# Ledger of designs, part 56: peptides against a protein of PDB entry 4U39

Target 1, 302 residues: chain A of PDB entry 4U39
Amino acid sequence: SIKVIGVGGGGNNAVNRMIENEVQGVEYIAVNTDAQALNLSKAEVKMQIGAKLTRGLGAGANPEVGKKAAEESKEQIEEALKGADMVFVTAGMGGGTGTGAAPVIAQIAKDLGALTVGVVTRPFTFEGRKRQLQAAGGISAMKEAVDTLIVIPNDRILEIVDKNTPMLEAFREADNVLRQGVQGISDLIATPGLINLDFADVKTIMSNKGSALMGIGIATGENRAAEAAKKAISSPLLEAAIDGAQGVLMNITGGTNLSLYEVQEAADIVASASDQDVNMIFGSVINENLKDEIVVTVIATG

## One batch from the design tools (peptide; made by RFdiffusion4, then SolubleMPNN)

Design b2_p13_4_s4 (from b2_p13_4, 9 letters changed)
Fold by OpenDDE base, seed 1:
Structure b2_p13_4_s4 (fold): chain B 302 residues (1-302), chain A 13 residues (1-13)
Amino acid sequence: as target 1 above (302 residues)
Amino acid sequence: MKQSIFYFAVIKP
């Protein structure tokens, strides 16, 4: 089984976006210290952590409160994660609950033997230096607690959105990028295909790899596969080139008109941008909700 | 060249 855990406000907003976009084959768990915010979650499983510590009033933007809240609720987290083969831990770093609790939850998942993937955001620079410093500490703790950590730098989202984009829409785009990171992996495993990913192959690429980079490319038209692949490998979300990665996971998602030629063309572009010794896995997904669009997700590990 | 493993999945609404 695959479980997606949204931790704190940002993680729960991302989980809500995943549910709204019908990401299939995963169980959703919402975790928060704020009981009122938790009630707004669309997740089937809702877990209040640190009820004794916080009294449901949240972590007060303090990561140490978020950490202690997860530690207080360890047994409940263990029971909710029991029997998972894979666990996605999603959070917005820089706050109290997400920054403090996500590393604890990730460690619990890893200790249970699940393949544990963090998908987290760095705060925007405009959220202030305190949030950036708290996020850096939380990301460092996440790196030690997960098999693979995908870090999305929110400031790079500003390079892919219109300059007139309202702040609320920039946060929604951050939630959407978190969704794409989770869905890009989960669809390869959870969606019945002509050839299902062997979970062992995913585990080989993602197990104990530490930090990972994610690129996303979207295109339409006659050269859509090549354009989407080129956009993915040159994505502003990539803090570095995918050259030198030990592992690459590539998802090519298209509509019912996605051709084998388009899949091959996109795969060849990503392979040509990668090291010759890279362990590369390619997945192709047909999403009937995609008309003429191709979405390429590249995750580089190692 | 390590053989690229291609996986095909169909998401049905």
Scores: peptide ipSAE 0.010, ipTM 0.489, DockQ to the pose 0.083
Fold by OpenDDE base, seed 2:
Structure b2_p13_4_s4 (fold): chain B 302 residues (1-302), chain A 13 residues (1-13)
Amino acid sequence: as target 1 above (302 residues)
Amino acid sequence: MKQSIFYFAVIKP
């Protein structure tokens, strides 16, 4: 089984976005210290952590409270994660609950023997230096607790959105990028397709790989596959070039008109941008909702 | 040899 755990406000917003986009074949768990915020989750499983510590009033933007809240609720987290083959831990770093609890939850998942993937955001620079420093500490703790950690730099989202984009829409785009990071992997495993990813292959690429970078490309029209692939490998979300990656996971998602030629064209572009010795896995997904769009997601590990 | 593993999935609504 695949479980997606949203931790704190940002993680729960991402989980809500995944549910709204009908990400299939995964179980959703919402975790928070704030009981009121947790009630707004669309997840089937809702877990309040640190009920004794916080009384449901949240972590007060303190990562140490988030950490202690997860430690208090360890047995409940273990029970909720038991029997998972893969666990996605999604959170916005820089807050109290997400920053402190996500590493603890990730470690619990890893100790249970699940392939544990972190998908987290760095805060926008405008959220201030305190959030950036807290996020850096949380990311460092996540690296030790996961098999693979996808880090999304929110400031790079501002490079792909219109300059006039309202702040609320920039946060929604961050939630959407978190969704794409989870869905780009989970669809390849959980969605019945013509060729399903062997979970063993995903495990080989993602186990004990440390930090990962994600690039996303979207395009339409006659050259949409090539354009989407080029956008993915040159994505502002990539803090480094993919040529140094030890592993690459690629997802090519299109509508019912996605051709095998388009899949091959996109795969060849990503392969050509990668090292010759890279372990590359790629999948193709048909999503009827995309119509004429192709979405290429590239996850570079190592 | 680059082992390129091709995966195809269909998400039905």
Scores: peptide ipSAE 0.043, ipTM 0.643, DockQ to the pose 0.091
Fold by OpenDDE base, seed 3:
Structure b2_p13_4_s4 (fold): chain B 302 residues (1-302), chain A 13 residues (1-13)
Amino acid sequence: as target 1 above (302 residues)
Amino acid sequence: MKQSIFYFAVIKP
């Protein structure tokens, strides 16, 4: 089984976006220290952590409170994660609950023997230096607690959105990028297809790899496959080039008109940008909700 | 050797 656990406000918003986009074959868990915020979750499983410590009033933007809240609720977290083959831990770093609790939850998942993938955001620079410093500590702790950690730098989202994009829409885009990171991997495994990916191959690419880079490309029109692939490998979300990566996961999602030629063209572009000895998993997902769009997600590990 | 694994899936509404 695949479980997606959203931790704190940002993680829970991302989980809500995943549910709204009908990400299939995954179980959703919402975790928070704020009981009122947790009630707004669409997840089937809602877990209040640190009820004794916080009384449901949240972590007060303190990561140490988030950490202690997860430690208080360890047995409940273990029970909720038990039997998962894969666990996605999603959070916005820089806050109290997400920053403090996500590493503890990730470690619990890893100790249970699940393939543990972190998908987290760095705060925007405008959220202030305190959040950036808290996020850095949380990301460091996440890196030790997961098999693979995807870090989304929110400031890079500002490079892909319009300059007039309202602050609220920039946060929604961060939630959407978190969704795309989880969905890009989960669709490879959880979506029934003509050719199913062996979970052992995913484990080989993602187990104990540390930090991973994610690129996303979207295009339409006659050259949409090549354009989407080029946008993915040159994505502002990539903090480095993918040419040094030991492993690459590529998802090519299109509508019912997605051709085998387009899949091959996109795969060849990503393969050519990768190391000669790269272990690459690539796949095609037909999403009947897509019209003329192709979405290419690239995750580079190692 | 490049190991390339291909998968194909369909998401229905």
Scores: peptide ipSAE 0.239, ipTM 0.806, DockQ to the pose 0.081
Fold by OpenDDE base, seed 5:
Structure b2_p13_4_s4 (fold): chain B 302 residues (1-302), chain A 13 residues (1-13)
Amino acid sequence: as target 1 above (302 residues)
Amino acid sequence: MKQSIFYFAVIKP
């Protein structure tokens, strides 16, 4: 089984976005120290952590409170994660609950023998230096607790959105990028396709790889596959080029008109931008909601 | 039922 656990406000917003976008084949768990915020989750499983410590009033933007809250609730977290083959831990770094609890939850998942993938955001620069410093500590702790850590630099989202984009929409886009990071992987595993990846191949690419980079490209029109692939490998979300990556996970998602030629064309572009000795796994997804759009997601590991 | 068809290929060196 695949479990997605959203931790704190940002993680729970991302989980809500995943549920709204009908990300299939995964079980959703919402975790928070704030009981009122947790009630707004769309997840089937809702877990209040640190009830004794916080009394459901949240972590007060203190990562140490988030950490202790997860430690208090360790047995409950273990029970909720038991039997998962894969666990996605999603959080917005820089806050109290997400920053402190996500590494603890990730370590619990890893100790249970699940392939543990972190998908987290760095705060925007405008959220202030304190959040950036807290996020750096949380990301460092996540890196030690996961097999693969995808870090989304929120400031790079500002490069792809209009300058007049309201702050609320920039946060929604961060939630959407978190969704894309989880969905880009989970779709490859959870949905029975014509060719299923064996979970062993995914483990080979993602186990103990540390930090991963994610690029996304979207295009329409006659050359949409090539354009989407080129946008993915040159995405502002990539903190570095993918040419040094030891492993690449590629998802190409299109409508019912997605051709085998388009899949091959996109895969060839991504492979050509990668190391010659790269282990590349690619999958294609048919999503009728995309109509004429192609979405290419590239996750570079190693 | 929206049938998502997944194709997977592993390109190994």
Scores: peptide ipSAE 0.030, ipTM 0.515, DockQ to the pose 0.649

Design b2_p13_5_s1 (from b2_p13_5, 6 letters changed)
Fold by OpenDDE base, seed 3:
Structure b2_p13_5_s1 (fold): chain B 302 residues (1-302), chain A 13 residues (1-13)
Amino acid sequence: as target 1 above (302 residues)
Amino acid sequence: MKQTLLYFSTGKR
């Protein structure tokens, strides 16, 4: 089974976006120290952590409180994650609960033998230096606790949105990028297709790889596949080129008119930008809600 | 040697 655990406000918002976008084949868990915020989750499983420590009032933007809250609730977290083959831990780093609890939860998942993937955001620079420093500490702890850690730099989202984008919409886009990171991987495994990937292949690419980079490309029109692939490999979300990656996961999502030629064209572009000895897994997803749009997600590991 | 694995999935979003 695949479990997605959203930790704290940002993680829970991302989980809500996944549920709203009907991401299939995954179980959703929402974790928070704030009981009021947790009640707004759409997840089937809602877990309040650190009830004794916080009394449901949240972590007060303190990562140490988030950490201690997860430690207090360790047995409950273990029970909720038990039997998972894969666990996604999603959080917005820089806050109290997400920053402190996500590494503890990830370690619990890994200790249970699940393939543990972190998908987290760095805070925007405008959120201030304190959040950036807290996020750095949390990301460092996540790296030790996961098999693969995808870090989304929120400041790079500002490069892909309009300059007039309201701050609230920039946060929604961060939630959407978290969704895309989880879905881009989960669809490889959980979505039935013409050719299913073996979970073992995904596990080979993602096990003990440390930091990973994600790129996203979207295009329409006659050259949409090539354009989407080129945008993905040159995405502002990629803090480095993919040519040094040992593994690449690629998801090509299109409407019912997505052709095998377009899939191959996009895959060839990503492969050509990758190392000669790269282990690349790519999949094609048909989304009936897409019209002429192709979405390419690339995750580079190693 | 590049290892390329192709999968196809169908889903509603």
Scores: peptide ipSAE 0.014, ipTM 0.395, DockQ to the pose 0.081; fails the geometry check
Fold by OpenDDE base, seed 2:
Structure b2_p13_5_s1 (fold): chain B 302 residues (1-302), chain A 13 residues (1-13)
Amino acid sequence: as target 1 above (302 residues)
Amino acid sequence: MKQTLLYFSTGKR
């Protein structure tokens, strides 16, 4: 089974976005120290952590409170994650609960023998230096606790969106990028298709790989496959080029008119931008809601 | 929402 656990406000917003987009074949778990915020989750499983420590009032933007809250609730987290083959831990770094609890939850998942993937954001620069410093500590702790850690730099989202985009929409886009990081992988495993992904191949690419980078490209029109692939490998979300990556996961999602030629064209572009010895997994997904849009997601590991 | 995996491949370049 695949479980997605959203940790704190940002993680739970991302989980809500996944549920709204009907990401298939995954179980959703919402974790928070704030009981009121947790009640707004759309996840079937809702877990309040650190009930004794926080009394449901949240972590007060303190990562140490988030950490202690997860430690208090360790047995409950273990029970919720038990039997998972893969666990996605999603959070916005820089806050209290997400920053402190996500590494603890990730370690619990890993200790249970699940392939543990972190999908987290760095805060926007405008959220201030304190959040950036807390996020750096949380990311460092996540690296030690996961098999693969996808880090999304929120400031790079500002390069993708219009300069006049309201702050609230920029946060919604961050939630959407977190969704894309999870869905780009989970669809390859959990979505029935003509060719099913071997979970062993995913483990080979993602086990003990440390930091990963994600690029996203979206395009429409006659050359949409090539354009989407080129945008993905040059995505502002990529903090480095993918040419040094030991592993690449590629997802090509299109509407019902997605052709095999378009899939191959996009795959060839990404492969050509990767190392010659790269272990690459790619898949294509039909999503009837995309119409003429192609979305290429590239996750580079190692 | 209907999502279907159409194609999957693994390998080196």
Scores: peptide ipSAE 0.024, ipTM 0.593, DockQ to the pose 0.820
Fold by OpenDDE base, seed 4:
Structure b2_p13_5_s1 (fold): chain B 302 residues (1-302), chain A 13 residues (1-13)
Amino acid sequence: as target 1 above (302 residues)
Amino acid sequence: MKQTLLYFSTGKR
């Protein structure tokens, strides 16, 4: 089974976005120290952590409170994650709950033997230096606790949205990028396709790889597959080029008119941008909601 | 939504 655990406000917003987009084949768990915020989750499983420590009033933007809250609730987290083959831990770094609890939850998942993937955000620069510093500590702790860590630099989202985008919409876009990162991987495993990937192949590429880079490309029109692939490998979300990556996961999602030729064309572009000895896994997904759009998600490891 | 996925493992080149 695949479980997605959203930790704190940002993680829970991402999980809500995943549920709203009908991401299939995964179980959703919402975790928070704030009981009122947790009640707004659409997840089937809702877990309040650190009830004694916080009394449901949240972590007060203190990562140490988030950490202690997860430690207090360790047994409950273990029970909720038990039997998962793969666990996605999603959070917004820089806050109290997400920054402190996500590494603890990730370690619990890893100790249970699940393939543990972190998908987290760095805060926007406008959220202030304190959040950036807290996020750096949380990301460092996540890196030690997961098999693969995808870090989304929120400031790079500002390069792909209009300059007049309201702050609230920028956060919604961050939630959407987190969704795309989780869905891009989970679809490769959970969605029955014409050719199913062996979970063992995904595990080989993602186990103990540390930091991973994610790129996303979207295009329409006659050359949409090639354009989407080129945008993915040059995505602002990539902190570096993928040419040194030893492992690549690629998801090509299109409408009902997605052709095998388009899939091959996109895969060839991504492969050509990768290391010569790259282990590449690619999947194609039909999503009727995309109509004429193609979305290429690339995750580079190693 | 019927998602049809085609996955190929290219293995090591």
Scores: peptide ipSAE 0.015, ipTM 0.496, DockQ to the pose 0.727
Fold by OpenDDE base, seed 1:
Structure b2_p13_5_s1 (fold): chain B 302 residues (1-302), chain A 13 residues (1-13)
Amino acid sequence: as target 1 above (302 residues)
Amino acid sequence: MKQTLLYFSTGKR
């Protein structure tokens, strides 16, 4: 089974966005120290952590409180994650609960033998230096606790949205990018393709790889596959080029008119931008809600 | 939502 665990406010907002977009084949768990915020989650499983420590009043933006809350609730977290083959841990770094609890939860998942993938955000620069410093500490702890860590730099989202985008919409876009990172991988596993991706192949690319980069490209029109692939490998979300990556996961999502030629063209572009000895897994997804749009997600590991 | 998936693995294992 695949489990997605949202940790703290940002992680739970991302999980809500995943549920709203009907991401299939995954179980959703919402974790928070704030009981009122947790009640707003759409997840089937809702877990309050650190009930004795926090009394449901949240972590007060303190990562040490988030860490201790997860440690207090270790047995409950273990029971909720038991039997998972893969666990996605999603959080907005820089806060109290997400920053402190996500590494603890990730370590619990890894100790249970699950392939553990972190999908987390760095705060926007406008959220202040304190949040950036807390996020850096949380990301460092996540790197040690996961098999693969995808870090989304929120400031790079400002390069892909209009300058007049309201602050609330910028946070919603961060939630959407977290969704795309999880869905881009989970779709490769949870939906049976013509070629059964052996979960072993995903494990080979993602196990003990540390930091990963994610690029997203969206395009329409006659050259949409090539344009989407080029946008993905040059995405502002990529902190570096993918040419040195040892592993690549690629998802090509289109409507019912997605052709084999378009899939091959997009895959060839991504492969050509990668190392010659890259282990690349790619999947094509037909989404009937997409008309003329192609979405390419690239995750580079190693 | 109906999704149809095709997966391919390329490269060295």
Scores: peptide ipSAE 0.023, ipTM 0.567, DockQ to the pose 0.682; fails the geometry check

Design b2_p13_6_s2 (from b2_p13_6, 7 letters changed)
Fold by OpenDDE base, seed 5:
Structure b2_p13_6_s2 (fold): chain B 302 residues (1-302), chain A 13 residues (1-13)
Amino acid sequence: as target 1 above (302 residues)
Amino acid sequence: MKKSILTFGVFKP
């Protein structure tokens, strides 16, 4: 089974966005120290952590409170994650709950023997230096607690969105990018393909790989597959080029008109931008809501 | 039933 655990406000918003986008084949768990925020979760499983410590009033933007809240609730987290083959831990880094609790939850998932993938955001620079410093500490702790850590630099989202995009929409786009990171991998496992990837293939690419980069490309028109692939490998979300990546997960999502030729063309472009010895796993998804649009998601490991 | 056709390939160059 695949479990997605959203930790704190940003993680819970991402989980809500995943549920709203009907991401299939995953169980959703919302974790928070704030009981009011947790009530707004659409997840089937809602877990208040650190009830004694925080009284449901949240972590006060203190990562140590988030950490202690997860430690207080360890047994509940273990029970919720038990029997998962894969666990996605999603959080907005820089806050109290997400930053402090996500590494603890990730370690619990890993100790249970699940393939543990972190999908987390760095805060926007406008959220202030304190959040950036807290996020750096949380990301470092996540890296030690996961098999693979995807870090989304929120400031790079501002390069993808219009300059007039309201701050609230920039946060929604961060939630959407978190969704794309989880979905790009979960679809590879949970959705039956023409070629079934076994969970072992995904596990081979993601186990003990440390940091991973994610690129997203979207295109329409006659060369849409090639354009989407080129946009994915040159995505502002990539903190580095994928040249030298030894593991690549590619998801190509299109409408009912997605051709095998387009899938191959996109895969060839991504492979050509990767290491010569790249272990690439690609998936093609048909989404009827995508008319003429193709979305390529690339996750580079190594 | 939304038929999501996933085609997974291992591309080994």
Scores: peptide ipSAE 0.019, ipTM 0.515, DockQ to the pose 0.594
Fold by OpenDDE base, seed 3:
Structure b2_p13_6_s2 (fold): chain B 302 residues (1-302), chain A 13 residues (1-13)
Amino acid sequence: as target 1 above (302 residues)
Amino acid sequence: MKKSILTFGVFKP
């Protein structure tokens, strides 16, 4: 089974966005120290952590409170994660609950023997220096607690959105990029496509890899496969080129009109941009909601 | 040139 755990406000918003986009074949868990915020989750499983410590009033933007809240609730987290083959831990870094609790939850998932993938954001620079410093500590702790950690730099989202994009919409786009990171992997396992991957293939690429980079490309029209692949490998979300990666996971998602030729064309472009000795796996997914769009997701590990 | 092992996921029917 695949479990997705949203931790704190940003993680819970990402989980809500996944549910709204009908990400299939996964179980959703919302975790928070704020009981009022947790009640707004769409997840089937809602877990209040640190009820004694926080009384449901949240972590007060303190990562140490978030950490202690997860430690207080360890047995409840273990029971919720039990029997998962794969666990996605999603959070916005820089807050109290997400920053402090997500590494503890990730470690619990890993200790249970699940393939544990972190999908987290660095805060925008405008959220202030305190959040950036807290995020750096949380990301460091996440890296040690997961098999693979995808870090989304929110400031790079400002390069892919319009300059007039309201601040609230920039946060929604951060939640959407978190969704794309989880869905880009989970769909390869859980959603039937033209080319299915097994869980063992994904596990080979993602086990004990540490940091990963994610690129996303979307295109339409006659050259949509090639354009989507080129956008993915040149994505602003890639803090480095993919040519140094030891492993690449590629998802090619299209509508019912996705051709095997388009899948091959996109795969050949990503392979040509990667190292010759790279371990590349790719899958193809059909999503009826994409109509004429192709979405290419590239995850570079190593 | 080491062939990049494109592991085509086994189509289980």
Scores: peptide ipSAE 0.009, ipTM 0.458, DockQ to the pose 0.057
Fold by OpenDDE base, seed 4:
Structure b2_p13_6_s2 (fold): chain B 302 residues (1-302), chain A 13 residues (1-13)
Amino acid sequence: as target 1 above (302 residues)
Amino acid sequence: MKKSILTFGVFKP
């Protein structure tokens, strides 16, 4: 089974966005120290952590409170994660709950033997230096607790949205990027396509890899596969080229008109941008909601 | 040991 755990406000917003976009084949768990915020989750499983410590009033933007809240609720987290083959831990870093609790939850998932993937954001620069410093500590702790960590630098989302984008819409776009990250991996396992991957293939690429870069490209029209692949490998969200990666996981998602030729064309572009000795695996997914769009997701590990 | 800094990328058309 695949479980997605949203931790704190940003993680829970990402989980809500996943549910709203009907991401298939995953169980959703919302975790928070704020009981009122947790009630707004669309997740089937809702877990209040640190009820004694916080009394449901949240972590006060303190990562140490978030950490202690997850430690207080360890047995509940273990029970919620039991029997998962794969666990996605999603959070906005820089806050109290997400920054402090997500590494503890990730370690619990890993100790249970699940393939543990962190999918987290760095705060926007406008959220202030304190949040950036807290996020750096949380990201370091996440890297030790997961098999693969994926970090979204929210400031790079501002390069792909209009300059007049309201702050609230910038956060919604961060939630959407978190969604695309989880979905780009989960669909390879849970959703039948033209080329299916097994869980063992994904586990081979993602186990104990530490840091992974992700690019996403979307395109339409006659050259949509090539354009989507080129966009994915040149993504503003890629802080480095994928050429130095030891492993590449690629998802090629299209509508019912996705062809094997388009899948091969996209795979060849990503392979040509990768090292010759790269262990590349790719899968294809059919999503009727994309109609004429192709979405290429590239995850570079190593 | 190059510290691989992780980055998610979404391109909209």
Scores: peptide ipSAE 0.007, ipTM 0.370, DockQ to the pose 0.028; fails the geometry check
Fold by OpenDDE base, seed 2:
Structure b2_p13_6_s2 (fold): chain B 302 residues (1-302), chain A 13 residues (1-13)
Amino acid sequence: as target 1 above (302 residues)
Amino acid sequence: MKKSILTFGVFKP
């Protein structure tokens, strides 16, 4: 089974976005220290952590409170994660609950023997230096607790959106990029396709790989596959080139008109931008909600 | 049931 655990406000917003986009074949768990915020989750499983410590009033933007809240609720987290083959831990780093609790939850998932993938954001620079410093500590702790950690730099989202994009829309785009990181991998396993990746292939590429980078490309028109692939490998979300990656996960999502030729063309572009010895796995997804769009997601590991 | 057709391959060059 695949479980997605959203931790704190940003993680829960991302989980809500996943549910709204009908991401299939995954169980959703919402975790928060704020009971009021947790009630707004669309997840089937809602877990309040640190009820004694916080009284449901949240972590006060303190990562140490988030950590202690997860430690207080360890047995409940273990029970909720039990029997998962894969666990996605999603959070916005820089806050209290997400930054402090996500590493503890990730370690619990890993200790249960699940393939544990972190999908987290760095805060925008405008959120201030305190959030950046807290996020750096949380990311370091996540890196030790997961098999693979996808870090999304929110400032790079500002390079792909209009300069006039309202702050609220920039946060919604961060939630959407978190969704794409989880869905880009979960669809590879959970969605029946023409060729299914086995969980062992994904496990080989993601187990004990440490930090990963994600690129996303979206395009339309006659050359949409090639354009989407080129945008993915040159994505501002990639803090480094993919040429040094030991493993690449590629998801090619299109409408009902997605051709095998387009899948091959996109895969060839990503492979050509990767090391010759790279372990590349790719998948194609048909999403009936995509008309003329192709979405290419690249996750570079190692 | 939305038919998601997933074509996965291991591309070994």
Scores: peptide ipSAE 0.011, ipTM 0.461, DockQ to the pose 0.588; fails the geometry check

